# Designs tried in a protein design run: peptides against a protein of PDB entry 2AZE. Part 127

Target 1, 148 residues: chain A of PDB entry 2AZE
Amino acid sequence: AQECQNLEVERQRRLERIKQKQSQLQELILQQIAFKNLVQRNRHAEQQASRPPPPNSVIHLPFIIVNTSKKTVIDCSISNDKFEYLFNFDNTFEIHDDIEVLKRMGMACGLESGSCSAEDLKMARSLVPKALEPYVTEMAQGTVGGVF
Target 2, 101 residues: chain B of PDB entry 2AZE
Amino acid sequence: GRLEGLTQDLRQLQESEQQLDHLMNICTTQLRLLSEDTDSQRLAYVTCQDLRSIADPAEQMVMVIKAPPETQLQAVDSSENFQISLKSKQGPIDVFLCPEE

## One batch from the design tools (peptide; made by RFdiffusion4, then SolubleMPNN)

Design b1_p20_6_s2 (from b1_p20_6, 9 letters changed)
Fold by OpenDDE base, seed 1:
Structure b1_p20_6_s2 (fold): chain B 148 residues (1-148), chain C 101 residues (1-101), chain A 20 residues (1-20)
Amino acid sequence: as target 1 above (148 residues)
Amino acid sequence: as target 2 above (101 residues)
Amino acid sequence: MLHYKPTSNTNTTTTFTLKW
């Protein structure tokens, strides 16, 4: 009886760990897809333009975005060496990392929300190693939640 | 019996976790390779137009923060306090705005 | 791209105010 109880506890622990790893894997896949898709987009754009964009016209990863109403007043204090910044807002703001920006740009092919078309799914699959394709398909179908 | 059933379940869970670990290793390897590829990093950029598509400066101010690794960012967003603090230890932080057009 | 412009300066801090 005690042995069974111990195994039940272990079973639950492993199930929880698997669930966490599933979430981590999904995020890693989305990051990979988004990144590769971005690179592909830009490569194509530069080829079409036959030149890279001006250096000061683009924002390279990694970056953080802060957005707030255009009506928001922002006070900023910066140290002389620019090692420290302090921003005070008079209203709410939002912070987004680069990966979230890429997702909102559609770079993850809508896979992050399970709203990818057949074409989107095809693109997503093409941007991952073959071993990950089945998992991408499961993500698109919303069937990842189970143990496999 | 119950013991045999639980033992079998644990074995199956172990196999599932091993599969997940394998897939994650593939993913992390791919991401590492991308991060080490000079051409990929050169092409890993967004434009102000991209950012405007996410938060239009006609309605939203969009501020970009480029900070060295290990930079600390603290944010408070409450009715009483709206604040962002940045502290870098490895170099200067660059902050700039995306124009409306 | 537009960088912040200083509105005030101390020995240790440059202060900016962004208004629209």
Scores: peptide ipSAE 0.034, ipTM 0.868, DockQ to the pose 0.034
Fold by OpenDDE base, seed 3:
Structure b1_p20_6_s2 (fold): chain B 148 residues (1-148), chain C 101 residues (1-101), chain A 20 residues (1-20)
Amino acid sequence: as target 1 above (148 residues)
Amino acid sequence: as target 2 above (101 residues)
Amino acid sequence: MLHYKPTSNTNTTTTFTLKW
């Protein structure tokens, strides 16, 4: 009886760990898709334009975005070595990392929200190794969560 | 029996986790390869137009922060305090504004 | 690509006001 109880506890622990890893894998897949899609988009755009974008007109990853109303007053304090920044706002602000920005740009093909068209899904599958394609399909269907 | 059933469940879960770890390894490897590819890194950028599509500078100011890895970010967004603190450990932080259209 | 999580650290700086 005690042995069975111990194994049941272990079973539950493993199930939870698997769930956590599934979440991590999904995020990694989205990152991969978004990144590769971004690179492809930019490569194509540069080829079509026959030139790279002007310097200082693009923001390379990694980055974060802070947005707030244009009416918001921002006080910024910067250390001499620029290792430290302090921003004080008089109103609310939003912070977005580059991954979120890419998702909102549609670089993850809507996979993050289960809003994939057939074309989006095809694109998403094409941007991952073959071994990950089934998982991408599951993500699009919203059926990820079971044990393998 | 119950013991045998639980033992079998644990074996199956172990196999499932191993498969999951394998997939994660594949994905991590791909991301690493991308990070090491010079051409990919050169093309890994967004434009001002992209950022405008996320937060319209006509109504919102958009500040871009380029910080080294391991930079610490503290944010307070409450009725009494609106603050962002950045602390880098690996180099200087660059901050600039995204221009309007 | 980097993940940013809130932290709680403090140090000294010079002040500028950003106005849009």
Scores: peptide ipSAE 0.131, ipTM 0.880, DockQ to the pose 0.064; fails the geometry check
Fold by OpenDDE base, seed 4:
Structure b1_p20_6_s2 (fold): chain B 148 residues (1-148), chain C 101 residues (1-101), chain A 20 residues (1-20)
Amino acid sequence: as target 1 above (148 residues)
Amino acid sequence: as target 2 above (101 residues)
Amino acid sequence: MLHYKPTSNTNTTTTFTLKW
């Protein structure tokens, strides 16, 4: 009676916690894949070019991107010490963190959207420790939750 | 009965959570190792060409924000207000535009 | 790896915090 009810409450609490951890793990995996893939890409590119890119031609992580129409008027206020910025736009804008940028670049191999080809999945698996490979496979199939 | 079934469910959930915790620990360790590897950090960059592939500079202005840790970015995007506020705690913030070409 | 983590404060305000 009451004992069963208590256990049901606990069951639901644990299910929710697991769901949250699943989401967190998926994001961590995507970050790992994206970062390693980016590093690998750049290493290969620099080797082929036999030189690193000019310093001002690259943007090192971490960063964040803001994009808006070229017609958007932006007013910017900057503190003297550059610790504070205020941007006012006359129209909508978009913000993307570096991870999202990497995903859109394909650095996460399409795993984030379940759009992995066989080749993409192979790459993704190669960029994670062995213990994470089954989870990567589940992510690609959209079947995360099989831990239950 | 019902009690037995619930008890079994809880045991299974406990095992599942432990597995997740283990995997998360592995993943965070890998990320930490990447953070600590100087060569990896040197190679952890995107180009303006990469950014152009995300947002076409012919139509969109692309602004890049580089800030120290613990910097806060607050964005308001509503019909009444379009604003971004940056507040750093540890150092100056760098903002620059990605060129069209 | 440091990254920006988005958090929602209100329906119209999103905060990104650079952290590990």
Scores: peptide ipSAE 0.191, ipTM 0.893, DockQ to the pose 0.293; fails the geometry check
Fold by OpenDDE base, seed 2:
Structure b1_p20_6_s2 (fold): chain B 148 residues (1-148), chain C 101 residues (1-101), chain A 20 residues (1-20)
Amino acid sequence: as target 1 above (148 residues)
Amino acid sequence: as target 2 above (101 residues)
Amino acid sequence: MLHYKPTSNTNTTTTFTLKW
């Protein structure tokens, strides 16, 4: 009886670990798709324009963005060496990392929100190695981990 | 029996985890390759137009922060305190404002 | 794009207020 209980505890531990890894893998896949899609978009755009964008018009990854109302007063303190910043706001703000920005731009093909059309899914599959395609399909269907 | 069933479950879970590990390795390898590819890194950018599409500069101020790796970010967003603190260990932090136009 | 830039002062920290 005790042996069975120990194995049940181990089973549950492994299930939780698998769940965590599934979440991590999904995020990695979304990052890969978003990144490759971004690169592809920009490559195509530059080819059509026959020139790269002006240097001051683009923001290279990685980055984060902070947005707040234009009416928000922001006090900014910057160290002399620019190693430290302190921003004080008089109202709420939002922070988004670059991956979230890419997702909102549609670079992850809507896979992150279950809003993946057939065309989006085709694109998403094309941006990952063959071994990951089944998992992308499962993500689109919301059936990841269904066997567990 | 119960013991046999649990033992079988554990074996199946082990196989499943190994598959996940394999897929994760593939994915991380792809990301590494992208990070090491000069052309990909050159093309890994967003524009102000992109940012305007997700946050209207007519209504919102959009601040872009480029910080080196290992930069610490602390944010407090409460009724009594609205603050962001950035501390870098590897280099200067750059902050941009995305223009409305 | 506009940059937040510290001014040439003698202080270790530059503080300014951004208003719209």
Scores: peptide ipSAE 0.028, ipTM 0.866, DockQ to the pose 0.031

Design b1_p20_6_s3 (from b1_p20_6, 9 letters changed)
Fold by OpenDDE base, seed 2:
Structure b1_p20_6_s3 (fold): chain B 148 residues (1-148), chain C 101 residues (1-101), chain A 20 residues (1-20)
Amino acid sequence: as target 1 above (148 residues)
Amino acid sequence: as target 2 above (101 residues)
Amino acid sequence: MLHYKPTSNTNTTKTFTLKW
């Protein structure tokens, strides 16, 4: 009886670990898709324009975005070496990392929200190694971890 | 019996986890390769137009923060405090505003 | 892709106010 109880605890532990790894893998896949899609988009755009964009018109990864109302007053304190920043707002703000920005741009093909058309899914599959394609399909169907 | 069933479950879970680890390794490798590819990094950018599509500068101020990895970030967004604190250990932090146009 | 860790400590700084 005690042995069975110990194994049940171990089973639950492993299930939780697998769940965590599934979440991590999904995020990694989304990052890969978004990044590769972004690169492809920009490559195509530059080819069509026959020139790169002006240097001051682009923001290279990595970055984060902070947005707030234009009416918000922001006090900013900066250390001399620019290693430390302190921003005080008089109203609410939002923070978005670069991956979230890419997702909102559609670079993850809607895979992150289940809004993946057949064409989007085809694109997503094309942006990952063959071994990851089945998992991308499962993500689109919302069936990841269904066997667990 | 119960013991045999649990033992079998654990073996199956082990195999499943190994498969996940393998997939994660593949994915991590791909991301590393992308990070090491000069052309990919050159093309890894968004435009002001992209940011405007996410947050309209006509209504919202959009601040861009470029910070090194492992930068410490604390954000407080409550009824009493609205604050962002940044501390880098690997280099200077750059902050700039995205123009409306 | 970036790793962030919460921090509340600040050193001597110059302060600017952005007003729109």
Scores: peptide ipSAE 0.054, ipTM 0.877, DockQ to the pose 0.051
Fold by OpenDDE base, seed 3:
Structure b1_p20_6_s3 (fold): chain B 148 residues (1-148), chain C 101 residues (1-101), chain A 20 residues (1-20)
Amino acid sequence: as target 1 above (148 residues)
Amino acid sequence: as target 2 above (101 residues)
Amino acid sequence: MLHYKPTSNTNTTKTFTLKW
């Protein structure tokens, strides 16, 4: 009885760890797809324009964005060396990292939200190594974890 | 019996975890390759138009933060405190606004 | 790749650290 209980505890521990790793893997896949898709888009755009965009017109990764109403009053304190910033808002704001921005741009092909068309899925699969294609398919179908 | 069943389950879970680890290694390798490719990094950018597509500057201002590694960002969003704090140890932080079209 | 990683998360506070 005690041995079985010990094994059940171990089983639960492993299940939780697997769940965490599944989440991490999904995020890594989405990041890979988003990055490759972004690079591909920009490469194509530059080829079509026959020139790169103006340097001051683009924002290279990594970055974070903060958005708030234009009516929001923002007080900003900056250290002399620009090592420290303090922003005080009189209303709510949103903060997004670059990966979230890419997702919202559709660079992850809607795979993150389960809104993946057949064309989106085809694109997503084309941007990952062959070994990851089945997992991408599972993500699109919402069947991740079925093998466990 | 129950013991045999649990033992088998643990073996199966171990195999599943190993498969996940393998797939994760593939992903991290791909991301590393992208980070090491100069051309890919050159092309890893968004435009102000891209940002406008997710946060319309007609209604909202969009602030962009570029910071060196190890920079800490603290964001507090509560009824009594709306604050963002940035602290860098390796260099200056760049903050700029995304203009409207 | 260099990215902002969440280091802490509460109901009202989010903390990130830019890491490789």
Scores: peptide ipSAE 0.214, ipTM 0.894, DockQ to the pose 0.284
Fold by OpenDDE base, seed 5:
Structure b1_p20_6_s3 (fold): chain B 148 residues (1-148), chain C 101 residues (1-101), chain A 20 residues (1-20)
Amino acid sequence: as target 1 above (148 residues)
Amino acid sequence: as target 2 above (101 residues)
Amino acid sequence: MLHYKPTSNTNTTKTFTLKW
């Protein structure tokens, strides 16, 4: 009985670790798809325009954005060397990193929410190595872990 | 019995974890390749129009933060305190507003 | 590739660190 209990504890530990790694893998896949899709979009756009966009009109990764109501008052304190910033708001705000922005732009093909059309799924698969395609399919179906 | 079943489960879980590790290695390799490709990095950008599509400057102020690696961001959002703190270790932080246009 | 990684998250506080 004690031996079985010890093995059960180990089993639970491994299951939890696997769950964590699954989440990490899914995020890595989404990042890869989003980045490659973004690059592809921009390459095509620049080719069509026959020139790159103005330098000050684009924001290269990585970045983070903060948004709040235009009515929100923001006080900003900056160190002399610009190594430290302190922002005080009089109302709520939102923070989004670049990956979240890309997801909202549809660069992850809706895979992050399992809202992929057939065309979205096709695109997503085309942006990952062959070995990852089955996992992308599982993500789209919401059946991650079925192969394990 | 129960012991044999648990032993078999542990073996299967080990194999599953090894497969996950392999897939993660593939992903990290791909991301590394993207970071090393100068053309990809040149094209890894969003536009102000992209940002306006997710946060309309007509109603929302959008602030963009560009910071060096290892920069720490701390945000407090409560009914009594709304604050963002940025601390960089490797260089200056750049902050600018997305134009409304 | 550099991205912000969450290091802590509570109901009222979020902390991120920019890492590769």
Scores: peptide ipSAE 0.198, ipTM 0.893, DockQ to the pose 0.291
Fold by OpenDDE base, seed 1:
Structure b1_p20_6_s3 (fold): chain B 148 residues (1-148), chain C 101 residues (1-101), chain A 20 residues (1-20)
Amino acid sequence: as target 1 above (148 residues)
Amino acid sequence: as target 2 above (101 residues)
Amino acid sequence: MLHYKPTSNTNTTKTFTLKW
């Protein structure tokens, strides 16, 4: 009885850990797809233009963006060495990291939201190693974690 | 019996976790390779046009933050306080506005 | 790759740290 109880506790612990790892893996896959897709897009664009974009016209990863209404008043305090910034807004704002930006740009092929067409899925699969393709398919079908 | 059933379940879960670990290792390896590839990093950029496409430029302003590793960003968004604090330990922080057009 | 990770999150406060 005690042994069974111990095993049940362990079973639950493992299930929870697996669930966490599934979420982490999905995010890693999305990041990989997004990054590779971005690089591919830009490579193609530069090839078509026969030149790279001007250095000051692009924003390299990593970055964070803050967006707010154009009507929002922003007060900014900056240290002399620029190590510290303080922004005060008179209204709400949004913060997005680079990965979220890439997702909104469609770089993750809609896989993140389950809005993945056949073409999107094909693209997504092409941007991961073969070993990850089945998992990408499961993500698109919403069947990840169905064993639990 | 129940013991045998639980033992079998744990074995199956172990196999599942090992598979996840393997796939995670593949992913992290790929991401590392991307980070170490000079050409990939050179091409890992967005444009202001990209940013304008995701934040309605007619209504929103977009501010970009570039900071060294380990920089802390603290954001407070409440009815009484709207604040962003940035603190870097490794170098200066760069903040700039994305042009409207 | 370097990316910002949420380190703490409440309904009113979000904290990020740039990490590998």
Scores: peptide ipSAE 0.215, ipTM 0.895, DockQ to the pose 0.300

Design b1_p20_6_s4 (from b1_p20_6, 8 letters changed)
Fold by OpenDDE base, seed 1:
Structure b1_p20_6_s4 (fold): chain B 148 residues (1-148), chain C 101 residues (1-101), chain A 20 residues (1-20)
Amino acid sequence: as target 1 above (148 residues)
Amino acid sequence: as target 2 above (101 residues)
Amino acid sequence: MLHYKPTSFTNTTKTFTLKW
């Protein structure tokens, strides 16, 4: 019947929306874990050193990095007010945002790739509110979305 | 019948979505709190050593871009063109290099 | 050693070449 057809369409729409929200939630969780882990690491490091790092020795979030071969020639044009930059490379380059950098640093405990040890999972769980711990566990097990 | 089954499915999906929304709200709240916490902001940094662990300066140069919000970045990475363009609307862009050592 | 070499200047743009 037409009603069943309409409900099927709605069902598919909702399933897709849920899938998208699951992806968004996973990313948010990873960001939270990575951020908190970074803060925790730095706090501990500063405590051990009994001082903060020199102001010009650190890069605060947010940032973007560009990396390329040392052999790459880069031409840079900068406006007088520094509002505009143009970089021309003679070879390929990579761009990474701060979150990706944190992930590669292991700040997300390997949860982003499902490659977390028991200790990593314990750390990840400790860096999220209690309500999110079950979902972190599901992420680690790769069982997120298995209900649908 | 099929109608009842679909109705039940939709109710279950609605509950699942509500749960997701709730969890997302928790996450966004936590991230907001972190961004508003002065101590967290102060400690939210990486070092050049961290960046070297991502891209070894022995082989790769690492350029850092600090740009104001809403800065436009366009990148072209093709065999014919390798280009990055930055355009800020709110202030100057800061670009610097991480040293090898 | 990495260094910037100025290559061109306009009224609104300064161009440098970054080389190792």
Scores: peptide ipSAE 0.028, ipTM 0.865, DockQ to the pose 0.033
Fold by OpenDDE base, seed 4:
Structure b1_p20_6_s4 (fold): chain B 148 residues (1-148), chain C 101 residues (1-101), chain A 20 residues (1-20)
Amino acid sequence: as target 1 above (148 residues)
Amino acid sequence: as target 2 above (101 residues)
Amino acid sequence: MLHYKPTSFTNTTKTFTLKW
């Protein structure tokens, strides 16, 4: 009885660890797809235009965006060396990292929200190594865990 | 019996975790290679038009923050205080606004 | 590739750190 209890505890610990790793893996896959898709998009765009975009018209990764109402008053304090910034808002704001921005741009092919079309899924699979394709498929179907 | 069943479950979970570790290593390696590729870095950008699709500049102001690694951003969003603090350890921080047009 | 990642959360404060 005690042995079974000990093994059950260990089983639960392993299950939780696996769950955490699954979450991390999914995020890594989404990041990989998003980054590669972005690069591919931009490469194609530059080829079509036969020139790169103007330097000051693009924002290279990594970055963060902060958005708030245009009516929001913002006070900004900057250190002399520009190592420190302090922003005070009179209303709420939103913060988004570059990965979230890419997801909202559709660079992750809708895989993150389960809204992946057949074409999106094909694209997503093409942007990962072969070993990851089954996992991408499971993500699209919302049935992660079946690959084990 | 129950003991045999649990033992078998643990073996299966071990195999599953090993497979996950392998897949994670593949992903991490791919991301590292991407980060080290000069052409990929050059092409890893968004436009202000892209950002407008995320937050409409007609209604929202969009601020862009570019900072060195290990920069810390602390945000307080409460009814009494709305604040963002940026602290860099490795260099200056660049902040600019995305134009509406 | 480097990206900003949330490192800590409280009821009123969120902290992000740029990491690989």
Scores: peptide ipSAE 0.093, ipTM 0.889, DockQ to the pose 0.290
Fold by OpenDDE base, seed 5:
Structure b1_p20_6_s4 (fold): chain B 148 residues (1-148), chain C 101 residues (1-101), chain A 20 residues (1-20)
Amino acid sequence: as target 1 above (148 residues)
Amino acid sequence: as target 2 above (101 residues)
Amino acid sequence: MLHYKPTSFTNTTKTFTLKW
């Protein structure tokens, strides 16, 4: 009886850990797809232009974006060495990391939101190793989580 | 019995977790390889046009932050406080605005 | 790959750390 109880606890613990790992894997896959898709896009664009973009016209990863209404007043304090910044806003703002930006750009092929067309899914599959393709398909179908 | 059933369940869960670990290792390896590839890093960029598709500078102020590894960013967005704090340990932080169209 | 990883979330506060 005590052994069964211990195993029940362990079972629940493992189930929760699996869920966490599934979430982490999905995020890693999305990051990989988004990154590779971005690189592919830019490579093609540079080939078409027969030159790289001007240095000051691009923002290399990693970065973070802060946006707010143009009416928002921002007070900025910067240390002399630029190691510390403090921004005070008089209204709400949004922060987006580079991965979120890439997702919104469609670089993750809509896989993150379930808005994945057949062509998007084909692209997504092509940007991951073969071993990950089935999981990408499951993500698109919303069938991830069938561990039992 | 119940014990056998639970034991079987745990074995199946262990196998599932091992499969996940394997897939995660593959994915992590791919990301590392991408981070180490000079050409990929050179091509890993967005444009101001890309950012305007997310937040139009005509309506929104768009600020870009580039900071060294281990930089800490704290954001508070409440009715009483709207604040962003940045602290770097490895070098200066670059902050710039995206120009309007 | 270097990216900003969230380290903590509250209803009003988000903390990020740039990590490998």
Scores: peptide ipSAE 0.093, ipTM 0.890, DockQ to the pose 0.297
Fold by OpenDDE base, seed 3:
Structure b1_p20_6_s4 (fold): chain B 148 residues (1-148), chain C 101 residues (1-101), chain A 20 residues (1-20)
Amino acid sequence: as target 1 above (148 residues)
Amino acid sequence: as target 2 above (101 residues)
Amino acid sequence: MLHYKPTSFTNTTKTFTLKW
């Protein structure tokens, strides 16, 4: 019947929306874990050193990085007020945001890549509110979306 | 019947979506709290050593960009053109290199 | 940390080339 067909269309629509929200939630969780883990690491490091890091030795979030071969030639134009930059490379480059950097640093406990050890998982759980712990566990197990 | 089954499925999906929304709200709240906490923001940094661990300056040049919110970044990476353009309307952009040592 | 140093200037633009 036409009514059933309409509901099936709606079902698919909702499934897709849920999938999108799952992806967004996972990213938010990873960001939270990464940020808190970073803060915790640095707090501990400063406590051990009994002082903050030297001035101008750290890069505060947010930031982006661009990396390319050291052999790459880069031409740069900067506006007088530094509001505009133009970089021309003679070879390929990569751009990474701070979140990706933190992930590669292991700040997300390997949860993003399925390389989460038991210890990593324990850490990850400790860095999120209790309500999110089950979802973190599901992420580690690759069982997110089991309600479908 | 089929209609009842589909109706039940939609109700279950609605519940699942609401749960996701709730969890997302929790996450966004936590991130907001982090952004509002002065000490956390003070400690939210990486070092050049951290960057070297993910992109070795022995082989790669690492350029750091500190840009104000809403800065527009366009990148072209093709065989004919390799370009990055940055445009800010809210303040100056800071660009620096991460040293090898 | 190393900042870029422009090698040429216009009224509105600083230009430089980074080489390794």
Scores: peptide ipSAE 0.027, ipTM 0.867, DockQ to the pose 0.033

